Peptides against a protein of PDB entry 8YVU. Designs and how they scored, part 168

Target 1, 39 residues: chain A of PDB entry 8YVU
Amino acid sequence: PQLCYILDAILFLYGIVLTLLYCRLKIQVRKAAITSYEK
Target 2, 160 residues: chain B of PDB entry 8YVU
Amino acid sequence: TWLTVLKKEQEFLGVTQILTAMICLCFGTVVCSVLDISHIEGDIFSSFKAGYPFWGAIFFSISGMLSIISERRNATYLVRGSLGANTASSIAGGTGITILIINLKKSLAYIHIHSCQKFFETKCFMASFSTEIVVMMLFLTILGLGSAVSLTICGAGEEL

## One batch from the design tools (peptide; made by RFdiffusion4, then SolubleMPNN)

Design b2_p25_2_s4 (from b2_p25_2, 16 letters changed)
Fold by OpenDDE base, seed 2:
Structure b2_p25_2_s4 (fold): chain B 39 residues (1-39), chain C 160 residues (1-160), chain D 39 residues (1-39), chain A 25 residues (1-25)
Amino acid sequence: as target 1 above (39 residues)
Amino acid sequence: as target 2 above (160 residues)
Amino acid sequence: as target 1 above (39 residues)
Amino acid sequence: SLAFLLLLDELLLLFGILLDSLLKE
């Protein structure tokens, strides 16, 4: 049970990091789309 | 288009494979250091007794490294080497999954036979710990196999 | 213990889905960058 | 256990840095 909770914590942290990276990438896509629209 | 996507993510898949290998090696080392597998009753740690975390981690690590090197240098000989290593890693991953499933079945059977209701009992604790570690290793092996298969498909597409 | 395993499965699935979405978004960024470079 | 967690954190950090580098290329 303790190992399961540790795994949950690791997976949760991994999910948070991936979410942050996804958000950064989404912002880049939006910036690229805006730049493409202005041209 | 799927091949082009896989080619673009080849380095990512290689890194993921190396990471998975390192995690598997770490878990194997921790289990071997904390538990005397030879003195554990039954085949609860059969996958560890077979040395799967060690040789599996080596195969996945080599496959991942070769995939990264192949992508960076873009040489034909490296592509073939990466394809071969990824194929070997895929086979190793499949074998590892089979071993882990067998180990999981044995662990679950052990828990059922001994009616492990109390976690604080040493035997039940060890069986539960084994089950948890085997499940974690199974997930890591599935991830490693997925990365190896993806890299194999990417490498095969580059040879065509 | 059962809840912990269920949580592990959900977090694992979430990680896979996020990885796929991240890959898709990365492809979109690259396509947008190429289109911007050709203009 | 703490050493393993620290190693895991370092490994995750390296993975994140590698992902970031791959995304910037």
Scores: peptide ipSAE 0.511, ipTM 0.810, DockQ to the pose 0.179; fails the geometry check
Fold by OpenDDE base, seed 4:
Structure b2_p25_2_s4 (fold): chain B 39 residues (1-39), chain C 160 residues (1-160), chain D 39 residues (1-39), chain A 25 residues (1-25)
Amino acid sequence: as target 1 above (39 residues)
Amino acid sequence: as target 2 above (160 residues)
Amino acid sequence: as target 1 above (39 residues)
Amino acid sequence: SLAFLLLLDELLLLFGILLDSLLKE
């Protein structure tokens, strides 16, 4: 049970990191789309 | 095409495979260091008894390293070596998944038989711990297998 | 403890979904980059 | 071991660099 909570914490942290990376990537895609639209 | 995407991500997949292998090795080492699996009643740690965290991690690490090296040096012999290593790692991963599933079933059966409502009991705690570790290792093994298969497909695509 | 396992399953599923979304987004970025390069 | 942890840190760093490179492309 305590190990499960530790795992939850690790997975949660991983999820946060992935979410941040996803958001960054999404912003990059949007920037790329805007740049392609302005051309 | 999927092959082009996989080629571009080959190094990433290799690193992921190595990381997965290292995590599996860490878990295996920790479990083996903290617990004497030979003295644990039942087969709740059958995957550890089989040494999967160790040999599986070695196979995945070698496969990942060879994949990275093959991508960087772009040598034909390294590509073939990486393909062979990734194939071996894929087989090892599949075997590992099978072992882990068997271990998981045994662990779950143990928990069910002992009606482990109170996790403070030593046997229930060990079975629960085993289940958690096996599940983690199973996920890592699936990720490793996925990376190894992806790298194998990439390598096969380069040979064609 | 059961809640912990449920949370682990949810977090794992979330991780898989995020990975798939990240892959899709990465493919989109690559396609956008290729399209911008061809212009 | 400390060496293993250091290796893990290096691998994590490499993974992060690769992710960053992949995100920039």
Scores: peptide ipSAE 0.496, ipTM 0.805, DockQ to the pose 0.172; fails the geometry check
Fold by OpenDDE base, seed 3:
Structure b2_p25_2_s4 (fold): chain B 39 residues (1-39), chain C 160 residues (1-160), chain D 39 residues (1-39), chain A 25 residues (1-25)
Amino acid sequence: as target 1 above (39 residues)
Amino acid sequence: as target 2 above (160 residues)
Amino acid sequence: as target 1 above (39 residues)
Amino acid sequence: SLAFLLLLDELLLLFGILLDSLLKE
């Protein structure tokens, strides 16, 4: 049972980190698209 | 284009806050309907006794709704209102996290003291159930707080 | 107990989906960067 | 418990869909 809760915490943290990375990556894609459009 | 993207993100965050609030209300209602928390011995439901599912959900709902309305109307006064609501929601979320942590500690202590080897004992079952619900509410509260803070930052950026 | 394991399964599935989406987005960023470099 | 898990699954699914939508825009 304790191991299960630890796993939940790890998976939750992983989800948060992935969400942040997705946001960053999305911003990068948008910046690249804008730069490409201005050229 | 960046501003339009941020606006879309604001709407998403607002919806997330409303959804989180609704889930918290649902959990609060279910717990209150199934269990009479006033008759339960111990402080395993301290967060519910404090009314956190109710007032927390209200704050998050208002914040989310104001954020959505602010985005749709594009009025300066609504932006300020949304910023204020999001700030209030952030404070409420922080308070909620504190209450939930205290509740979690009490629940875990209760389980430890009563040496809940017999899971089928009513008290141990209730304590375990409370712990599970509190953990879920804690996760939801953290998500809500994150969305509220994000909306606050976005709103502050629009005012500049 | 059982809820914890179910939650683990859900979080695991969520993590996999996010990872796939992240990979797709990363590929898009790379493509956009290449297109910007060629201009 | 099962209903809660199902609700959590739906919530996570919605969040993933929203993230995907945001990433595509």
Scores: peptide ipSAE 0.526, ipTM 0.819, DockQ to the pose 0.290; fails the geometry check
Fold by OpenDDE base, seed 5:
Structure b2_p25_2_s4 (fold): chain B 39 residues (1-39), chain C 160 residues (1-160), chain D 39 residues (1-39), chain A 25 residues (1-25)
Amino acid sequence: as target 1 above (39 residues)
Amino acid sequence: as target 2 above (160 residues)
Amino acid sequence: as target 1 above (39 residues)
Amino acid sequence: SLAFLLLLDELLLLFGILLDSLLKE
């Protein structure tokens, strides 16, 4: 049970970090698309 | 098209495989350092008794490293070596999954038979701990196998 | 304890999905970069 | 247990950094 809760905490943190990275990458893709449309 | 995607992600898959192997090795080392598995009655730690965390981790680590090196150097002999290593790692991973599933079934059966309601009982604690570790190792092994198979397919596609 | 294992499974699945989405987004960024380079 | 958790955290951090590096290339 304790190991499960620790794993949950690690996976939760990992999920948050990945979500933040995904959001940053999505913003970059949008910026690239806008730049391509202006050309 | 799918092969091209796999080729682009080959390094990532290799790193994932190495990471999985390292985690498995760490779990194996911790369990062996804290518990004397040889003196534990029952088959709840059968995967550990077989040394799977150690030899499996070695195979996955070698496979992952060879995959990364093969991608970076782009040499024909390294591609063949990586393909062979990934194939061996895939076989080892499949065997490991089988062992872990058997261990998990035994552990769950033990918990059910003894009606382990009291976590503080030594036998119940050990069975629960074994179940948790085996489940974690099973997930890691599945991830490692997936990466090894993907790398094998990518390598086979390059040889054709 | 059962809820913990369920949460682990959900978080694990979420991690896999996010990884796949991240890979797709990365491919899109690379395609956009290549298209921008060809112009 | 704490040492193992810390090691896992470091490994995950390294994995995240590696992913970020691979994505920036």
Scores: peptide ipSAE 0.518, ipTM 0.813, DockQ to the pose 0.266; fails the geometry check

Design b2_p25_3_s1 (from b2_p25_3, 18 letters changed)
Fold by OpenDDE base, seed 2:
Structure b2_p25_3_s1 (fold): chain B 39 residues (1-39), chain C 160 residues (1-160), chain D 39 residues (1-39), chain A 25 residues (1-25)
Amino acid sequence: as target 1 above (39 residues)
Amino acid sequence: as target 2 above (160 residues)
Amino acid sequence: as target 1 above (39 residues)
Amino acid sequence: LKEELLLLLLALLLSFFILINQLLA
């Protein structure tokens, strides 16, 4: 049971990090699209 | 700036892979430290007996390290090496997943046969512990595989 | 304990999906960068 | 063998720590 909680913590942290990275990438894609549109 | 971001992404994936590998090694070492697997009867720790936590972690660690180094140096030969290492790590991860699934099935079967609803007996406790560890390792292996595949795709994209 | 395992499964699935999406976005960003460089 | 494994694990942890620091810096 304790191992499950530890795994949850690790997965949770991983999920948060991935979410942040995904958001950053999405913002970058949007910026690139805007720049391409302005040219 | 974009190249820097891409490099950071690759580094992050590499770090994730290394972290996964280290966690797997930690679990392996903990299990080996607490339990003498060689003296445990049954196939509950088949994955450990096969040494997967060790060699799998090594492959993932090497793959991650090579990916990070390749990203930092931005050399063609390093990119190829990283790609190869990631491919090897992916294969290793797949094999590990298979082994872990088999181990998990055996562990679950053991629990079912002995009706280990209450973990009062040492054997039942060990079986449950093994199952939990195997599940964790399975998740970690899948994560490592994902990172390795991601790095492989990224590396392949750079070569094209 | 059972809820913990369920949470683990959900978080794990989430992690896989995010990883795939991240890879997809990264490929898109690279394609956009190449297109911008060729122009 | 057990001690060697522990040392290897420690080395890996240290390497990871260094990598994290480089990533964060």
Scores: peptide ipSAE 0.517, ipTM 0.820, DockQ to the pose 0.070
Fold by OpenDDE base, seed 4:
Structure b2_p25_3_s1 (fold): chain B 39 residues (1-39), chain C 160 residues (1-160), chain D 39 residues (1-39), chain A 25 residues (1-25)
Amino acid sequence: as target 1 above (39 residues)
Amino acid sequence: as target 2 above (160 residues)
Amino acid sequence: as target 1 above (39 residues)
Amino acid sequence: LKEELLLLLLALLLSFFILINQLLA
């Protein structure tokens, strides 16, 4: 059970990191789209 | 720049791979230190007996390191080396997944045979512990494989 | 303990989904960058 | 062998921490 909680913590952290990366990437896509629209 | 972003992504994947490898090594070392696998009845720790946590983690670590180095130095030979390492890591990961699945099946079978309602029983505890570790290792291996494959694809794209 | 395993499964699935989404988004960014470069 | 492995593990952990710091910087 303790290992399960540790795993949950790791997975949770991983999820947070991925979410942040996804957000960054999404912002990049938006910026690229805006740049493309202005051209 | 776009190249900088890609570089950061590759480095991140490499770091993730190394981290996964390190966690796998940690679990492997802990299990080997706490438990004498040779004295455990059954094949509950077959993955550990096969040494997967060690060699698999080594492959992932090497792959991740090579990927990072390749991205930093931007040398063609390093890129090729990284591709090779990532490919090897991918193969290792696949093999590891197979081993872990087999181990998991054996562990679950062991739990089923003993009708482990009381987890405080030594045998049931060991089986449960093994199952938990194997599951964790499986997840880590999948993550490592994913990172290795991603790095391989990225590297292949750079070579083309 | 059972809840922990369920949480692990959910988090794992979430991680997979995020990874796929990230990959898709990455591809989109790459395509956008290529398009921007060709202009 | 166990001690060497532990040292290797520690070295890898340190390398990872350094890499994370470089990545975050």
Scores: peptide ipSAE 0.514, ipTM 0.815, DockQ to the pose 0.070
Fold by OpenDDE base, seed 5:
Structure b2_p25_3_s1 (fold): chain B 39 residues (1-39), chain C 160 residues (1-160), chain D 39 residues (1-39), chain A 25 residues (1-25)
Amino acid sequence: as target 1 above (39 residues)
Amino acid sequence: as target 2 above (160 residues)
Amino acid sequence: as target 1 above (39 residues)
Amino acid sequence: LKEELLLLLLALLLSFFILINQLLA
């Protein structure tokens, strides 16, 4: 059971980090697309 | 193509929010069906007594649905509505997290005071069950809040 | 303990889906960057 | 009331599954 809770915490943290990275990457893609359309 | 990808991502976040809401609602209904919370001694299930799994799930569900609809129709009025709903859901999520943390502290304190090593005892079993459910709901609420905030930021960016 | 394992499964699935989406987005960003440099 | 709530929950779950299928498709 302790290992299960630790795994939950790790997976939860991983999910949060991935979500943040995904959002950042999405913003970068949007900025790149806007710059490409302006040229 | 890029706009389509972005819309799909927002829809994914909305779906995640709805899923989180549904899971919370499921836990709420299961607890209400199995346990008579009104007759449980103490504040171990304070979050359930406050009805958080229900109203919180409703707010997150509405927010997610509005986000999905906004992305599909691409109308300005829907974007504003989605932004408002996501903001409201974010506030609700924050309040829910606070309630769940308080409940978690009470549950942990109860377990510590009574030295609940025997899980087959009714009181200790209920306390441990409450703790597990509260932790799960806390994780789900944090995920829902994250999705709602992300959608809010995206919506705000589109309005600018 | 059983709920913990269920949560682990859900979080694991979520992590896999996010990872796949992140990889797809990263590939798209790279393609967009290459196209931008060629112009 | 509990039975009605359960039915509502089932309806919401079904709607969610439909939405997921539309997203994956």
Scores: peptide ipSAE 0.510, ipTM 0.812, DockQ to the pose 0.075
Fold by OpenDDE base, seed 1:
Structure b2_p25_3_s1 (fold): chain B 39 residues (1-39), chain C 160 residues (1-160), chain D 39 residues (1-39), chain A 25 residues (1-25)
Amino acid sequence: as target 1 above (39 residues)
Amino acid sequence: as target 2 above (160 residues)
Amino acid sequence: as target 1 above (39 residues)
Amino acid sequence: LKEELLLLLLALLLSFFILINQLLA
């Protein structure tokens, strides 16, 4: 049971980090698309 | 540089705050629907008795909505309103964390006192269930507070 | 304890979905960079 | 009161879904 709660915490943190990274990547894709359009 | 990043993520933070508020409200409604908190002995559901899932969710929702609207319209009056709402949401989040920590301590103490060896005991099951929900709500509140603080910093940076 | 395992399952699924989306975005950024280099 | 709260929750959920769709578009 304690392992389950620890796993929940780790998975929760992982989800937050992945969400932030996903947002950063999405911004990069948008910037790349804009740069490609300007050429 | 950090302020610029926060400005670009304002909409995302606002959406996150609204989502957190909705989840908190959902948990509150589920607990209130399934369990009669007034008939439960002890302070296992002290956070729910205080109504935190409801008023906290309202504050986070309003803050998130105002942040999104402010970002979209880019008006000075909306920026000030969003800053105020985010500040209020940050205070609410801090208060909520405190309440949830107290509730968690009481729940853990309850489990320890009753020596819950059998999961089939109604009291032990309720205490365990409460502890799990409180932990989930604590994580959500921390996320909401983080988003609200980030939005507050972003709004303050825009006013300077 | 059962709720903990359910939460773990949900968070795990969320993590997998985010990882897949992250990988897709990363591939898109790489493709955009290659296209920009060829121009 | 519970029914009113449920309706409010549903309205908020709908608003959130609309907002997500606007952000994703």
Scores: peptide ipSAE 0.504, ipTM 0.801, DockQ to the pose 0.096

Design b2_p25_3_s2 (from b2_p25_3, 21 letters changed)
Fold by OpenDDE base, seed 3:
Structure b2_p25_3_s2 (fold): chain B 39 residues (1-39), chain C 160 residues (1-160), chain D 39 residues (1-39), chain A 25 residues (1-25)
Amino acid sequence: as target 1 above (39 residues)
Amino acid sequence: as target 2 above (160 residues)
Amino acid sequence: as target 1 above (39 residues)
Amino acid sequence: LKLELLLSLLSLISRFFELSLQLLQ
């Protein structure tokens, strides 16, 4: 049971980090698409 | 900007792989230090007897390290080496997942057979503890495999 | 304790899905960069 | 013999951990 809570904390942290990275990548894709449309 | 993002992602994936390997190694070490696996009756710790936490951690660590080095030096031979290491780590991860699933099935079967109503009985406690550790190792192995596959795809994309 | 295992499964699934989405997004950005280099 | 093997494994693990930290740095 204690190990389960530790795993939950690690998975939660990993999920937050991945979400932030995904958001940053999505913003970059949008910027690249806008730059390609202006050329 | 995209190459810079890819590089940062490769480094992050490599670090994640190394971290996963270290956590797996720590769990293996803790289990080996707390429990004498040789004296435990049954195949509850079959994955540990097979040495998976050790060789799996080594493969993931080497893969992560090679990925970081390949990114830093930007040399073609290092990219190929990293790709090879990531492929090897992916195979190791797949094998590890298989072993862990088999171990998990045995542990669950053991818990079911002994009808563990008394959680404080040594056998039931050990079976439950083994199941928890195996599940954690399984999750870590899947994360490691995901990072290794991602790095392999990134490396293959740079060679083309 | 049962809720903890359910949470672990949900967080794990979320992590896998985010990783796949991140890979897809990364491939899309790479394709966009290659197309921009050929023009 | 089993205890010695365990100690050797722990030493190997410790060295691997140190090498990994050196590569991160």
Scores: peptide ipSAE 0.517, ipTM 0.824, DockQ to the pose 0.045; fails the geometry check
Fold by OpenDDE base, seed 1:
Structure b2_p25_3_s2 (fold): chain B 39 residues (1-39), chain C 160 residues (1-160), chain D 39 residues (1-39), chain A 25 residues (1-25)
Amino acid sequence: as target 1 above (39 residues)
Amino acid sequence: as target 2 above (160 residues)
Amino acid sequence: as target 1 above (39 residues)
Amino acid sequence: LKLELLLSLLSLISRFFELSLQLLQ
């Protein structure tokens, strides 16, 4: 049971990091699209 | 700018691969330290008996390190080396997953045979613990394989 | 303990899906950057 | 012999870990 909680914590942290990276990438895509539209 | 982003992602994937490898080694070491696998009857720890945590982690670690070094030095020969290492690590990861699945099946069969109604029985506890460790190693191996495959695809894309 | 394993499976699946989405988004950004450079 | 092999393996793992940390810095 304790090992399961440790794994859960690691997976949770990994998920948060991936979510943040995904959000950053999505923002970059949006900025690139806006810049392309203004040209 | 895009090459820089790709570079950062390769580094991240390489670090993830190394970390996964290290965690696998830690689990292998802990299991070997806490449990005398040689004295455990049955194939509950078949993956450990085969030394998978060790050789698998080594392959993933080497692949991750080569990926990071290749990214940092930006040398063509290192890119090829990293691609080769990542491919080898991907194959090793696939083999490891297969071994772990077989181990998991054996562990589940062991639990079923002993009709583990009471978790306080030593045999049932060991079988449950083995199953937990095997599942964790399976997840780590899948993560490692995912990172290695991703790095391989990125490296192949840079060579084309 | 069973809930922990279920959570681990969900988090693992989430991590895989996010990784795939991130890769797809990255490919889209690359295509957009190439198209902008040809212009 | 088994204990010695285990100790050697642990030492190798430790060295590999140190090398990995050096590569990350």
Scores: peptide ipSAE 0.514, ipTM 0.819, DockQ to the pose 0.046
Fold by OpenDDE base, seed 4:
Structure b2_p25_3_s2 (fold): chain B 39 residues (1-39), chain C 160 residues (1-160), chain D 39 residues (1-39), chain A 25 residues (1-25)
Amino acid sequence: as target 1 above (39 residues)
Amino acid sequence: as target 2 above (160 residues)
Amino acid sequence: as target 1 above (39 residues)
Amino acid sequence: LKLELLLSLLSLISRFFELSLQLLQ
């Protein structure tokens, strides 16, 4: 059970990091789309 | 720039691969330190007996390091080296997954044979512990393989 | 312990989905960058 | 011999960890 909790913590951290990266990438896509629309 | 974004993504994937490799090594070392795998009856730790945590972690670490170095130096030879390392790491990851699945099946079979209702029995505890470690290693291997494949695709896209 | 394994499975699935979405988003960014470069 | 091998492996892992941290910086 303790190992499972450790795995959960690692996976949770990984999920948070991926979510942040995804959000950053999504913002970049939006910025690129806006720049493309202004051209 | 798009190149900067790709660069950051490659670096992140490389770091993730290195981290995965390090975690695999940590698990391998912990298991080797705590458990005398040679004295454990059965093939519950077959992945550890095969040395997968070690060689798999080495392959992933080398792949991740080469990816980071290739990205930092922007040298064509390093990009090719990174692609080769990522391909090798992908193969290693696939092999590792296979070994871990086999180990998991053996561990599960062991749990079923002993009808481990009493987790306090040493054999059941060891089988459960082995299963947990193998599952963790399997997840890490899948993550490593995913990162290696992603890096390979990114590198292949840069060579075109 | 069962809840921990369920959480691990959910987090693992979430990680895979996020990775796929990240890859798709990356491809979209690449396509947007190529389209912006051709204009 | 097994203990020495384990210690060598631990040392190698430690060095690798340090190198990985240096690459992250």
Scores: peptide ipSAE 0.519, ipTM 0.824, DockQ to the pose 0.053
Fold by OpenDDE base, seed 5:
Structure b2_p25_3_s2 (fold): chain B 39 residues (1-39), chain C 160 residues (1-160), chain D 39 residues (1-39), chain A 25 residues (1-25)
Amino acid sequence: as target 1 above (39 residues)
Amino acid sequence: as target 2 above (160 residues)
Amino acid sequence: as target 1 above (39 residues)
Amino acid sequence: LKLELLLSLLSLISRFFELSLQLLQ
């Protein structure tokens, strides 16, 4: 049972990092799309 | 800037793979230090007897290190080496998952056969502990495989 | 303890889905960048 | 012999961990 909590912490941290990276990438895609529409 | 972001992602995946490998090695060494697997009756620790935590962790470690080095130096020969290492790590991960699933089934079968109502019984405790460790290793192996496959796809995309 | 295992499964699935979405988004960004360089 | 092997393995793991931390920085 203690090992389960450690795994939860690692997975939670991984999920947060991936979410931040995904958000940053999504913002970049939106900026690229806006720039393409202005051309 | 975009290439820098992509590079940071590959570095992150490589670091995640190395971390996964280190955790697997730590668990393997702890289990080997606490339990004399050679004297344990049954196939509850079949994955440990096969040395999976050791060779699996080595493959993931090498793959992660090569991925990070390849990204830092941006050399074509390192990219090919990283792709090869990631492919090997993916194969090792798949094999490891298979071994761990078999081990998990045996461990669960052992628990069911012996009707382990008394958790404090030595055999039932060992079987439960083995099951927990195997589940953790299974999750780590799947994470490692995911990272290795992701790095392989990224590396293949750079070569095309 | 049972809740911990369920949480592990959910977090694991979330991590896989995010990784796949991230890869797809990365491919889209690369395609957009290539198209912008061809113009 | 087994204890020496375990100590050597632990030392190797520790060095690998340090190297990994250096790569992360």
Scores: peptide ipSAE 0.516, ipTM 0.821, DockQ to the pose 0.055

